# Peptides against a protein of PDB entry 5IXI, part 44

Target 1, 141 residues: chain A of PDB entry 5IXI
Amino acid sequence: TPLLDASSLEYLFAQGQYDLVKCLAPIRDPKTEQDGHDIENECLGMAVLAISHYAMMKKMQLPELPKDISYKRYIPETLNKSIRQRNLLTRMRINNVFKDFLKEFNNKTICDSSVSTHDLKVKYLATLETLTKHYGAEIFE

## One batch from the design tools (peptide; made by RFdiffusion4, then SolubleMPNN)

Design b2_p15_3_s3 (from b2_p15_3, 5 letters changed)
Fold by OpenDDE base, seed 4:
Structure b2_p15_3_s3 (fold): chain B 141 residues (1-141), chain A 15 residues (1-15)
Amino acid sequence: as target 1 above (141 residues)
Amino acid sequence: MEEAREQFKKFVSDL
């Protein structure tokens, strides 16, 4: 695992977000039904990290974020399309759980300054390694 | 980042 200085971390974090969303670094194939759900949930978790990082960099709290903020721009486009095709109850649950967690994460973690932008980048990249087929090897091998 | 890790774990379980 290479050492990452500040500039390298910034670059990899930005590029990693782009590659994940644009499916240039595709998510791994699920091994089971439950594994598929875990992958999707981790992608949604990644969206929380990315949004929180954005908010912190812009010095914005959650109430100041756009009303229609969602995971849509921060998850793989293929997954976003899949979610939009699911039934209304499923989509409502995903949206509500996501919004609730984002609010709680912002209030209890970011507002308390217990998590830095550096921590978010590290967690994002570490998760990206396990989520994607080969992208992690490019970063950590 | 223990608090963040615990919240993330719960987030995955809630979805």
Scores: peptide ipSAE 0.105, ipTM 0.747, DockQ to the pose 0.142
Fold by OpenDDE base, seed 5:
Structure b2_p15_3_s3 (fold): chain B 141 residues (1-141), chain A 15 residues (1-15)
Amino acid sequence: as target 1 above (141 residues)
Amino acid sequence: MEEAREQFKKFVSDL
């Protein structure tokens, strides 16, 4: 893995978010139904990382986070469209699980300060390598 | 829901 300075890491993180959401770096195809669920959950995890990073950069506390914060702007647009087509109960489940975990994770990142913005960026980029079809090869070759 | 929660925990466990 090549050495990345702070400025390079910041650039790659920002570009990686854009590429994932805009599907310029498409997510890998699921091998099974369960794999499809795993991919979806990884995307939602990526949204948690991105939102937490944003909150930390803005020095926001948990009560200051918008109550209606959502994964919609932080996951692949194709996945967002897919989720919107699912039934109400499924969408409620996804929303509730995501919000509960986001709250829990932000206690770890913002309140406890056990995770840095650097850690979030590294994890985000590392996940892009495995979650997407070819993006990792372009970054770390 | 528990499965998804555990997957999230596993996803960020190394942080």
Scores: peptide ipSAE 0.178, ipTM 0.783, DockQ to the pose 0.686
Fold by OpenDDE base, seed 3:
Structure b2_p15_3_s3 (fold): chain B 141 residues (1-141), chain A 15 residues (1-15)
Amino acid sequence: as target 1 above (141 residues)
Amino acid sequence: MEEAREQFKKFVSDL
């Protein structure tokens, strides 16, 4: 893993988000149905990282996070479209789990300050290496 | 639902 300065890391993090959401760096093909679920959950985890990073950069407190905050703009568009096609109960469950975890994670990151924005960016980019088909080579080669 | 939450926790556990 090459050493990146702060500005380079910030750039790559922003570009990585764009590439993931726009499917320019497509997520890997699932090996099994369960693997597909794991990939989906990892994408939702990426959304938590991205949102939390945004909140920290804006120096937002937990109560200041919008109640209607959603993963929709922070996951691959293909996955977002897939979720939209699922039934109401499924979508509600996804929303509830996501919001609950986002709240919990933000307590850890924003409130407790145990995780830095740097850590979030590194984790995000490192995950792109494994989650996507080809993006890892662009980041770490 | 609980499985997803546990996976989220595992995903960020190294942070």
Scores: peptide ipSAE 0.187, ipTM 0.792, DockQ to the pose 0.656
Fold by OpenDDE base, seed 2:
Structure b2_p15_3_s3 (fold): chain B 141 residues (1-141), chain A 15 residues (1-15)
Amino acid sequence: as target 1 above (141 residues)
Amino acid sequence: MEEAREQFKKFVSDL
């Protein structure tokens, strides 16, 4: 991965979020059912990164985050639609696991400050390169 | 779902 200055990294991170959510950078096609689940989980992980980054930039503590915060606007719209079509129990489980992990992760990013906004952006962009079909080719190739 | 949580942990483990 190339070294980027702070302003370039911020720009690419913002654009990358938009491209992922709006499916302008579509996620890769799953090779198997398990691969599909892995892709979904990575997308949910990306949502955690995005939300945590937002919270850190706003200098918000976990209790200050909206209580109904969700992955819905931080994952590909196609995946969001897919999840909404799942049965109630599945959706509840996804929500609970996500919120629990978000809380846990925010201890590292907000409370402990062991993870910086820079780290989050780098991880996010690196994941986009592998998660999507063609994103990052111009940057990394 | 337990697998998903472990995958989340692995996903962010390098941070």
Scores: peptide ipSAE 0.190, ipTM 0.796, DockQ to the pose 0.636

Design b2_p15_3_s4 (from b2_p15_3, 6 letters changed)
Fold by OpenDDE base, seed 2:
Structure b2_p15_3_s4 (fold): chain B 141 residues (1-141), chain A 15 residues (1-15)
Amino acid sequence: as target 1 above (141 residues)
Amino acid sequence: MEEDRENFKKFISSL
C-alpha cells in the first residue's frame, strides 16, 4: 500500500465512496455462494466505515445522527436493489445487525479513539481495491 | 445474525 499524504487520501476516499455506490467501480463477481455472502458483508462493513468517518469528521455521536440512518446510501446501488427485493424477515435481519454493529463500533471503537479517520480511510481504500474488479490498479501497481 | 455480526467484527478488526 502506497503512502499517501492527507490531501491525497481525502480525495481518494471521497472518490472511492462515490465509485462504489454508483457502481463505477463494480464489485467483483462472486466465485461461490459463500463468496457472494462475504462480498455483501464487506459492502455493509464499508458502510459502517463511511458512516463512522462522517460522524467523526462532524464531531457527532451516533445518537446525534439521523435516527433513520441506514446502509442504503453507502453500498453499491446494485446491492441495495438486491436487498430491497428480499423478504421482510431477511431485510429486518440485515437492518438490525447493521444498526447493532454500528452502535457497537461507535461506542467501543470510535468513542474510545482507537480508530482515527485516517485509519478508516486507509481501510476503506484497501478494501475497495480487493472488493472491486479493477479499481485502484493505477494506485497500487 | 450472530454469524453476520462476527463477520463484521472480523472485517473491522483488520483495520
Scores: peptide ipSAE 0.194, ipTM 0.814, DockQ to the pose 0.640
Fold by OpenDDE base, seed 1:
Structure b2_p15_3_s4 (fold): chain B 141 residues (1-141), chain A 15 residues (1-15)
Amino acid sequence: as target 1 above (141 residues)
Amino acid sequence: MEEDRENFKKFISSL
């Protein structure tokens, strides 16, 4: 956005990742069961954005990332704990969906150069504002 | 599973 220079955007993106994972910016309360599912998907989407941004900045392809790459380090700790409490088959499903999408996103979206690191940061912060209870109110007015 | 993938696509495509 015109309101944020590159340095400010980089700082806010880094801080936003930390705040989301550490639940310093807590996710909003679901209004319905479907809303809860949407929130979870948005959190997993945020993990894809964060990982893809990291890969782009390091000029790495997915095979060059740690083989055990997962969403666990990139989603709210509360959600991670919730997922770990689910049965094995459910956890396997989530892992498979995430990995498949991460591969697709990097192969078809990132490799086509249709999305820049700037775009990823903007989307991340914009989603963070809507996903959390009141985070970013001072920045995104 | 496919629903989740489609929802991910919608989320990411809104960049």
Scores: peptide ipSAE 0.192, ipTM 0.814, DockQ to the pose 0.656
Fold by OpenDDE base, seed 4:
Structure b2_p15_3_s4 (fold): chain B 141 residues (1-141), chain A 15 residues (1-15)
Amino acid sequence: as target 1 above (141 residues)
Amino acid sequence: MEEDRENFKKFISSL
């Protein structure tokens, strides 16, 4: 892993979010159905990281976040479209579990464990490497 | 953090 100063890390984190959501850094092709599920879950996990980072940077507590906050703006657009095509019950459960996890993550991990915005950026970029086809190599090679 | 994420991933995979 190359040494990144604070400015470089901030830039790469912002650009990485943009590239992932806009599918400029497309996610890798799943090898199996389970692999596909793992990819989706990691994308949702990255949404939690991105939202938490945003909240921390804005000095916002979870109750201050928009009432309809969701993963939709923080995952690949292709995945968002795929989820929206699933049945209503599935979509409701995904939304509820995501919100519950986001709450738990912010309460237990962010507040209690003193996770910093720096840690979130590093974890995000590291996961981005494993999720994307080629983009990750440009970050760490 | 890792344990919580793993539990989340397992649940989402079942949907």
Scores: peptide ipSAE 0.113, ipTM 0.757, DockQ to the pose 0.225
Fold by OpenDDE base, seed 5:
Structure b2_p15_3_s4 (fold): chain B 141 residues (1-141), chain A 15 residues (1-15)
Amino acid sequence: as target 1 above (141 residues)
Amino acid sequence: MEEDRENFKKFISSL
Protein backbone atom coordinates (compact mmCIF):
# COMPACT_ATOMS: atom_id res chain seq x y z
CA THR B 1 0.00 0.00 0.00
CA PRO B 2 1.20 3.51 -0.70
CA LEU B 3 2.50 5.69 2.09
CA LEU B 4 0.18 8.28 3.52
CA ASP B 5 1.42 11.80 3.13
CA ALA B 6 1.46 14.06 6.16
CA SER B 7 -1.80 15.82 5.34
CA SER B 8 -3.66 12.57 4.70
CA LEU B 9 -2.38 11.10 7.95
CA GLU B 10 -3.43 14.20 9.87
CA TYR B 11 -6.92 13.98 8.39
CA LEU B 12 -7.33 10.28 9.13
CA PHE B 13 -6.06 10.74 12.67
CA ALA B 14 -8.52 13.53 13.38
CA GLN B 15 -11.40 11.62 11.81
CA GLY B 16 -10.44 8.46 13.66
CA GLN B 17 -10.51 10.23 17.01
CA TYR B 18 -13.93 11.63 16.26
CA ASP B 19 -15.29 8.29 15.09
CA LEU B 20 -13.98 6.46 18.15
CA VAL B 21 -15.29 8.96 20.70
CA LYS B 22 -18.67 9.37 19.00
CA CYS B 23 -18.96 5.58 18.57
CA LEU B 24 -19.31 5.91 14.80
CA ALA B 25 -16.57 3.30 14.77
CA PRO B 26 -17.85 1.13 17.62
CA ILE B 27 -15.42 -0.92 19.67
CA ARG B 28 -15.53 -4.68 19.28
CA ASP B 29 -17.57 -6.89 21.59
CA PRO B 30 -15.61 -8.54 24.39
CA LYS B 31 -15.20 -12.31 24.23
CA THR B 32 -14.59 -12.66 27.98
CA GLU B 33 -14.50 -10.52 31.10
CA GLN B 34 -10.74 -10.22 30.75
CA ASP B 35 -11.12 -9.26 27.11
CA GLY B 36 -13.49 -6.52 28.18
CA HIS B 37 -10.89 -5.24 30.60
CA ASP B 38 -8.24 -5.37 27.88
CA ILE B 39 -10.48 -3.40 25.53
CA GLU B 40 -10.98 -0.77 28.20
CA ASN B 41 -7.24 -0.54 28.75
CA GLU B 42 -6.67 -0.16 25.02
CA CYS B 43 -9.19 2.68 24.95
CA LEU B 44 -7.41 4.35 27.85
CA GLY B 45 -4.15 3.83 25.99
CA MET B 46 -5.67 5.55 22.99
CA ALA B 47 -6.53 8.47 25.25
CA VAL B 48 -2.89 8.65 26.34
CA LEU B 49 -1.81 8.76 22.70
CA ALA B 50 -4.31 11.47 21.86
CA ILE B 51 -3.44 13.64 24.85
CA SER B 52 0.29 13.21 24.27
CA HIS B 53 -0.14 14.16 20.63
CA TYR B 54 -2.05 17.26 21.66
CA ALA B 55 0.61 18.23 24.18
CA MET B 56 3.40 17.76 21.65
CA MET B 57 1.58 19.80 19.03
CA LYS B 58 1.08 22.62 21.51
CA LYS B 59 4.63 22.22 22.85
CA MET B 60 3.23 21.82 26.34
CA GLN B 61 4.33 19.52 29.12
CA LEU B 62 1.75 17.73 31.25
CA PRO B 63 2.05 20.14 34.18
CA GLU B 64 1.09 22.90 31.76
CA LEU B 65 -2.09 21.12 30.71
CA PRO B 66 -5.37 21.75 32.49
CA LYS B 67 -5.36 20.24 35.98
CA ASP B 68 -8.52 18.29 35.24
CA ILE B 69 -7.12 16.53 32.18
CA SER B 70 -8.72 13.10 31.90
CA TYR B 71 -9.59 10.27 29.55
CA LYS B 72 -13.26 11.29 29.38
CA ARG B 73 -13.03 13.32 26.16
CA TYR B 74 -10.79 10.77 24.45
CA ILE B 75 -12.59 7.44 24.89
CA PRO B 76 -15.83 6.09 23.41
CA GLU B 77 -18.85 7.79 24.91
CA THR B 78 -20.40 4.40 25.63
CA LEU B 79 -17.36 3.38 27.66
CA ASN B 80 -17.36 6.69 29.49
CA LYS B 81 -20.99 6.12 30.48
CA SER B 82 -20.14 2.61 31.64
CA ILE B 83 -17.28 3.85 33.82
CA ARG B 84 -19.49 6.51 35.38
CA GLN B 85 -21.87 3.77 36.54
CA ARG B 86 -19.16 1.92 38.46
CA ASN B 87 -18.59 2.33 42.18
CA LEU B 88 -16.45 5.12 43.59
CA LEU B 89 -13.44 2.96 44.41
CA THR B 90 -13.31 1.54 40.90
CA ARG B 91 -13.56 4.97 39.34
CA MET B 92 -10.84 6.27 41.65
CA ARG B 93 -8.59 3.39 40.64
CA ILE B 94 -9.11 4.06 36.94
CA ASN B 95 -8.47 7.78 37.37
CA ASN B 96 -5.32 7.26 39.43
CA VAL B 97 -3.83 4.62 37.15
CA PHE B 98 -4.51 6.74 34.09
CA LYS B 99 -3.00 9.90 35.57
CA ASP B 100 0.06 8.06 36.85
CA PHE B 101 0.67 6.39 33.51
CA LEU B 102 0.13 9.59 31.56
CA LYS B 103 2.81 11.28 33.65
CA GLU B 104 5.15 8.33 33.24
CA PHE B 105 4.59 8.19 29.50
CA ASN B 106 5.23 11.89 29.13
CA ASN B 107 8.48 11.77 31.09
CA LYS B 108 9.95 8.49 29.88
CA THR B 109 8.63 8.11 26.35
CA ILE B 110 7.82 11.54 24.98
CA CYS B 111 10.48 13.67 26.66
CA ASP B 112 13.30 11.11 26.74
CA SER B 113 12.82 9.33 23.41
CA SER B 114 12.51 9.92 19.69
CA VAL B 115 8.76 9.34 19.56
CA SER B 116 7.17 11.86 17.21
CA THR B 117 3.63 13.04 16.57
CA HIS B 118 3.81 11.01 13.37
CA ASP B 119 4.49 7.84 15.36
CA LEU B 120 1.58 8.54 17.69
CA LYS B 121 -0.83 9.00 14.79
CA VAL B 122 0.30 5.78 13.13
CA LYS B 123 -0.07 3.80 16.36
CA TYR B 124 -3.48 5.35 17.01
CA LEU B 125 -4.85 4.43 13.60
CA ALA B 126 -3.35 0.95 13.66
CA THR B 127 -4.92 0.26 17.06
CA LEU B 128 -8.23 1.71 15.91
CA GLU B 129 -8.41 -0.96 13.21
CA THR B 130 -8.04 -3.79 15.73
CA LEU B 131 -10.14 -2.21 18.47
CA THR B 132 -13.24 -1.42 16.41
CA LYS B 133 -15.67 -3.72 14.61
CA HIS B 134 -15.52 -2.50 11.03
CA TYR B 135 -12.91 0.23 10.75
CA GLY B 136 -10.86 -0.23 7.60
CA ALA B 137 -13.55 -2.19 5.82
CA GLU B 138 -14.19 0.63 3.37
CA ILE B 139 -12.39 0.63 0.06
CA PHE B 140 -10.85 3.98 -0.74
CA GLU B 141 -10.44 5.08 -4.37
CA MET A 1 -3.54 -1.09 39.56
CA GLU A 2 -0.18 -2.53 38.66
CA GLU A 3 -1.80 -4.88 36.17
CA ASP A 4 -3.53 -1.98 34.44
CA ARG A 5 -0.32 -0.01 34.27
CA GLU A 6 1.55 -2.97 32.83
CA ASN A 7 -1.15 -3.45 30.22
CA PHE A 8 -0.86 0.22 29.32
CA LYS A 9 2.91 -0.13 29.06
CA LYS A 10 2.60 -3.17 26.80
CA PHE A 11 0.24 -1.30 24.53
CA ILE A 12 2.37 1.83 24.32
CA SER A 13 5.69 -0.02 24.08
CA SER A 14 4.50 -1.61 20.84
CA LEU A 15 4.67 1.82 19.26
Scores: peptide ipSAE 0.200, ipTM 0.818, DockQ to the pose 0.678

Design b2_p15_4_s1 (from b2_p15_4, 6 letters changed)
Fold by OpenDDE base, seed 5:
Structure b2_p15_4_s1 (fold): chain B 141 residues (1-141), chain A 15 residues (1-15)
Amino acid sequence: as target 1 above (141 residues)
Amino acid sequence: DSLLDKEPKVLLSFK
């Protein structure tokens, strides 16, 4: 396949986010209970990538981001609904863990490793392929 | 909840 230029990569990244959230590219069926938890965990990671990319594009630091930033708009809608059905303590813990993931990633990994928006897009799309059913299959139709 | 026990692999992949 031809190399993707910056514009093409930006398009695919945006489309990939949309497809994941709207479940147009549905997440794969879990093989076990632990596999299901792993899938959810990776979805939270994808949300961190998406938010970090947004912040970098806007040249915003983490403290400058809205306090109400959440994973809710950056994970599959079906998963979001599932999480909302869990007990209050669990939901609070998930929110806390997500904030820790976001903070650590931006304060350490982004700065220490000089990660670029390009790197985030590539990793997002690559991970999306592992999480979803038949992502990219339409390219080969 | 076991999902709270480890950092997502995608984030670890940057380290």
Scores: peptide ipSAE 0.575, ipTM 0.893, DockQ to the pose 0.770
Fold by OpenDDE base, seed 3:
Structure b2_p15_4_s1 (fold): chain B 141 residues (1-141), chain A 15 residues (1-15)
Amino acid sequence: as target 1 above (141 residues)
Amino acid sequence: DSLLDKEPKVLLSFK
């Protein structure tokens, strides 16, 4: 595990977000149906991290973000397409649950702790390695 | 729909 300076970490975090969304780092194959649901859930978590990082960098509170903020830009495009094919009720539930994840994370974790943008980047990249097939092996090996 | 049953592990890891 190499020591990364701030510039290197910022670069890797930006590239990692791009690779996840564009499926250049494809998500791993689920072992079971439940594993598939867990993978999707973690992807929503990754979206929360990305949005929270953005808000912190811009020094914005959650209410200052657009009301229609969504996970759509922050999850793998293949997963986004899959969700869009689900029925309206399911999509509404996913949207509501995501908003709850985002709200709770910002109110109870970020605001009430010493979590920094640095911490978010590290956790994002580490989780990215576990969610994808081969990404991050060279960095965290 | 089990997707909606629990908070993502990555978010829990900060607690």
Scores: peptide ipSAE 0.577, ipTM 0.892, DockQ to the pose 0.723
Fold by OpenDDE base, seed 2:
Structure b2_p15_4_s1 (fold): chain B 141 residues (1-141), chain A 15 residues (1-15)
Amino acid sequence: as target 1 above (141 residues)
Amino acid sequence: DSLLDKEPKVLLSFK
């Protein structure tokens, strides 16, 4: 495994986000129904990481971000389509839960800790490997 | 729906 410098990590992080959203790195097959729910939950977490990283890079606080920030552009398109097919109450609850995740993460983890953009990228890529079928095989093997 | 009743593990990993 090659040592990842800052530029390489930045590239892999950007590409990883693209691959996840566009399903070029497809989500792994769930082993059970509960596993499927866990996968979806982690995808929401990935969206929080991506948005938080964006905010940090732009040196923006969470309240400064657009009010309509959503997970929709930061999760796999297949999952986004699935969520849109769920009933209104479920979608509202998902939206609220996501906003809570984002708010708490930024307030407690980003603002009140030493977490850096580097840490976010590393964790994002590591999690991406657990969520997808064969991501990173070309690089990490 | 377990999607709504627990925090994602990736976020918990920062705590």
Scores: peptide ipSAE 0.577, ipTM 0.893, DockQ to the pose 0.705
Fold by OpenDDE base, seed 4:
Structure b2_p15_4_s1 (fold): chain B 141 residues (1-141), chain A 15 residues (1-15)
Amino acid sequence: as target 1 above (141 residues)
Amino acid sequence: DSLLDKEPKVLLSFK
């Protein structure tokens, strides 16, 4: 893996978020139904990373974020559309689980382990490579 | 729903 300086990492992280959400880097085809669920779950995880990074950059705590903060702006648009078509109970459960993931990650993982924005960017990009079809070939190979 | 049964791996990777 090539060495990435701070400016390069910041650029790649921003571009990676855009590519994932806009489906310019489309998520990989699921091999099984379970694999499909795993992909969606990781997308929610990516949203947690993105939101946490945003909050840290703005020096904001979770209670200071908008009450209606959601995964919707931070996951692939295709997945967002799919979730909106699911029944109300499922959508409510997804919302609740996501908020729990976000709360736990920020209150425990980030706080207890002193995770930095640098760490978030690295993990985001590494996970992006595994989630998408061809992204990162020129960077990580 | 398997999506709601476990914490995402990327989040677990920080632990």
Scores: peptide ipSAE 0.574, ipTM 0.893, DockQ to the pose 0.736

Design b2_p15_4_s2 (from b2_p15_4, 4 letters changed)
Fold by OpenDDE base, seed 4:
Structure b2_p15_4_s2 (fold): chain B 141 residues (1-141), chain A 15 residues (1-15)
Amino acid sequence: as target 1 above (141 residues)
Amino acid sequence: DSILDKKPKVLLSFE
């Protein structure tokens, strides 16, 4: 993996978020039904990273974020559309699980450790490579 | 539904 300076990493992180959400870097085709579930689960994880990074950059705590904060703006638009078509109970459960992920990550990982915005960007980009079809080939190969 | 059963791997990678 090439050495990335701070400015390059910031740029790639911003672009990566945009590419994932707008499906310019489409998520890979699932190999099995379980693989599909794993991909969706990782997308929720990516949303947690993105929101946590935003909060840290703005020097905000979780309780200071809007009450209606959601994964919807931070996952692929195609996945968001898919989730909206699921039944009410499933959507409610996904919302609750996501909020639990976000709360736990911020309380235990962000607050209790020395995780920085730098660490979040690195993990985000690395995971993005595994989730998408061809993203990062020119960077990580 | 598997998406509701386990913590995402990327989040686990910080532990």
Scores: peptide ipSAE 0.612, ipTM 0.899, DockQ to the pose 0.681
Fold by OpenDDE base, seed 2:
Structure b2_p15_4_s2 (fold): chain B 141 residues (1-141), chain A 15 residues (1-15)
Amino acid sequence: as target 1 above (141 residues)
Amino acid sequence: DSILDKKPKVLLSFE
C-alpha cells in the first residue's frame, strides 16, 4: 500500500464518496439478513462522517448547517430507494436515529477537536473497503 | 430492524 499525501487522500475521499453514492462501488452482498442490516447501519455511519467532514471543512457547527440535512445524499442510491419504500414510521425512526448519531458524533468527537478531517477521510475510506465488493483494488493492492 | 438499535461500528471506532 502506498503512502498517501494530503492531496491524494483528498482526491480518494472525494471519489470514494461519489462511488459509494452512485453505486459505482457497489455494496457487498450480505452474507445473512443480519449482515445486510449491519451494512445499512454502517452506511448511515458513513453519512455522518461525510457530513461531519463537510462541516469541519466549512468551519461550521452542526446547528449552523441546514435544518434539512439528511443521510439521503450520502448513502448508496440503492439503499436510499429501499428506505423510501419502507413505511412512514420506519422512515421517521431512521431519520431520528440518524440525527442522534450525527449530533452525538459532533458533540463528542468533532467539537472537542480530537479528530481531524484527515482522520475522517482515512476512516471513511477504510470502512468503504469493508462495505463494497472491490473498491480500491487498483490503488490499495 | 437492527439499523435502529445499534450504533455504527465506524462511529464507535472513534470512541
Scores: peptide ipSAE 0.612, ipTM 0.899, DockQ to the pose 0.670
Fold by OpenDDE base, seed 1:
Structure b2_p15_4_s2 (fold): chain B 141 residues (1-141), chain A 15 residues (1-15)
Amino acid sequence: as target 1 above (141 residues)
Amino acid sequence: DSILDKKPKVLLSFE
């Protein structure tokens, strides 16, 4: 496996976000119902990483982000459509949980742990490999 | 048994 330089990592991270959201790299089939929940949960985590990375690159704090920031633009479109079909209470709970994930990650990881944008990209791509059917085979093999 | 019940593993990996 070849080493990734900074420019290659930046490219792969951007492309990986696009591939995940547009379902060009479709999420893997769940092995069980709980596995399905885990996959969806990781997608929300990926959204947190993407938003946090964006904020760090723009040197913005979480309160400076748009007030309507959400996971909708950062998760697979298929999952977003699925969530929209769920009842109001469930959607409200998902929104609240996501905001908690984002807030906690920002406070304890971004602000207090000196995590770099490089770290976020590496974790994002590594997780993307595990989340999707065949993504990253050439990169991580 | 829900996505609401636990923190995503990728986020936990930073702790």
Scores: peptide ipSAE 0.612, ipTM 0.897, DockQ to the pose 0.676
Fold by OpenDDE base, seed 3:
Structure b2_p15_4_s2 (fold): chain B 141 residues (1-141), chain A 15 residues (1-15)
Amino acid sequence: as target 1 above (141 residues)
Amino acid sequence: DSILDKKPKVLLSFE
């Protein structure tokens, strides 16, 4: 595990977000139905990290973000398409759960801890490696 | 609907 300077970490974080959303780093194949649900759940978590990082960089509080903030821009496009095919009730529930994740993370973790944007980038990239088939092997090996 | 039952591990890792 090499030591990364701030510039390198910023680059890798930006590229990692792009690769996840555009499926250039495709998510791993689920071993079971439950594993598939776990993968989807972690993708929502990744969206929370990305949005929280954005808010911190812009020095904004969660209420200052658009009311229609969503996970749609921050998860794999294949997963986003899958969710859009689910019934209205399910989509509404997913939206509400995501908003709860985001709110709780910002209130309890971001505001009440020493977590920095650096920490978010590191966790994001590390999780990205576990969620995708081959991404990050050269960086974390 | 399993994603509605628990908090993502990556978020829990900060607690």
Scores: peptide ipSAE 0.612, ipTM 0.898, DockQ to the pose 0.696

Design b2_p15_4_s3 (from b2_p15_4, 5 letters changed)
Fold by OpenDDE base, seed 1:
Structure b2_p15_4_s3 (fold): chain B 141 residues (1-141), chain A 15 residues (1-15)
Amino acid sequence: as target 1 above (141 residues)
Amino acid sequence: DSLLDRKPKVLLSFE
C-alpha cells in the first residue's frame, strides 16, 4: 500500500466522516463499561476534529461558527440517538463539556501549536480505525 | 466513571 497523496487523504477524510456518522463504519463493541465511555468520548473528540477542520478550511474563527454548533451532526447516529434519550441534566452537561473541548482545542492546539488541516485528517483517520469494527478492510490487504 | 470525566485521547494526542 503506497503512501497517500493529498487528494487521496482528502477523499478518505471526507468518506470517513460520512461512514462514521451514518454508521457505515460502525463503532466497535465496548469491551467494558469504561471502554464504552471511552468510545463515546472519542466520538466527541472526532466531532471536535471535524468541526475544527471545517472552520480552518473556511478560514473561520469559533465566534463565526453558528451559535448552535454541536456534536450532533458529527457523531454516529446511533450515539446521537442514545444521548437524546438521556435526562436533561446529562444532555446539558454533555453539551457544555463538548463546547469546552472545542474551545480549548482551537485555542491551545490549532492557534498556538499551528496544527494543519493535514494533521487533523491524519489523526481523524487514525482514530477512526481504532473506533470502528472493520475500517480499512477494503483498503488494506 | 463517565465520558464527561476526561478529555478525549485524540485531542490529548495533539498536546
Scores: peptide ipSAE 0.615, ipTM 0.896, DockQ to the pose 0.702
Fold by OpenDDE base, seed 2:
Structure b2_p15_4_s3 (fold): chain B 141 residues (1-141), chain A 15 residues (1-15)
Amino acid sequence: as target 1 above (141 residues)
Amino acid sequence: DSLLDRKPKVLLSFE
């Protein structure tokens, strides 16, 4: 991947989040049903990265974040709508699993390691490329 | 639901 300066990376990261959530960079067509599930799982991971980046930029710890913190605003709107249509038990489990992902990532990876906001942005954009149909091709090809 | 089965690959990539 090409080396990007800090300002360019910040811009691309912000735009990438927006494009993913608003489905301007639509997620790729799943090759199989399981592939579709994998895509959804990675979207939850992307939400963890986005929230963690936000917290780091604001110099906030997880307990300082709003209690209603959720993946809902950090995943593709189409996926969010899909999840809302699933049964209550499934939605509850997804919420709990996501909270566990976020907690573990922040406690272990953010707080106890050398991961920076720069690293999060790079990984976010790289993953975005794998999730979407054409996004990032002009940057990472 | 497969979403509940494993950690996302992107998160695992930091471990």
Scores: peptide ipSAE 0.615, ipTM 0.897, DockQ to the pose 0.684
Fold by OpenDDE base, seed 5:
Structure b2_p15_4_s3 (fold): chain B 141 residues (1-141), chain A 15 residues (1-15)
Amino acid sequence: as target 1 above (141 residues)
Amino acid sequence: DSLLDRKPKVLLSFE
């Protein structure tokens, strides 16, 4: 496999986000109910990474992000539809938990450490591989 | 809902 330079990594990161959200790289089937919850939780984590990367690229601080920032456009469309079918209290709790994840990650990890956009892209792609059924299959054909 | 009980592993990996 060829060495990935910065431009190649940027491309793969963008493509990976698109494939995940559009379900072109579908998430794996859960083995148990808890596994299903873990998959959903990691998808929320992926949304945090994507938003944090965007903010860093735009040199924006967390308070400068839109007030309506949400996971909705950063998770698989199928998962988004599933969450929207849940009761109001559950959806409210998910929204609050996500905002807590985003706030804590940016305050304690992004601001308090030397984590770069490069690091975010690497972790995103690595996690994407574990979440999806056949991510990267075309690369190794 | 167990989804709300844990921080995502990918986020924990940065700590």
Scores: peptide ipSAE 0.615, ipTM 0.897, DockQ to the pose 0.711
Fold by OpenDDE base, seed 3:
Structure b2_p15_4_s3 (fold): chain B 141 residues (1-141), chain A 15 residues (1-15)
Amino acid sequence: as target 1 above (141 residues)
Amino acid sequence: DSLLDRKPKVLLSFE
């Protein structure tokens, strides 16, 4: 695996977000029903990373972000459409759980630890490789 | 057994 400079990492991170959301890098097929749940859960985690990175770059705290902040713009469009078709109770639960993930991650990991935007980019791209069928092969080979 | 059962692994990887 070759070393990436800061500019290259920034580019790959931005492109990776775009490819995931637009399904240019489609998520892998689940092996089981539980695997499908795990994939969706990791996608929510990816949304937390993306939002946290944005907040750090803008020097913003979570209370400064819109109250209606959501995962919708940060997960694969196909998954977003699937979630919208689920019943109201399920959608409410997903929204609440996501907000809890975001709050806890920023309070404990971002604020208390020395995690940087660089660390977020690396973890995002590494996870993207595990979630998608063929993305990231040339980066981590 | 659902996507709401546990914290995403990518978030746990920072702990």
Scores: peptide ipSAE 0.616, ipTM 0.896, DockQ to the pose 0.660

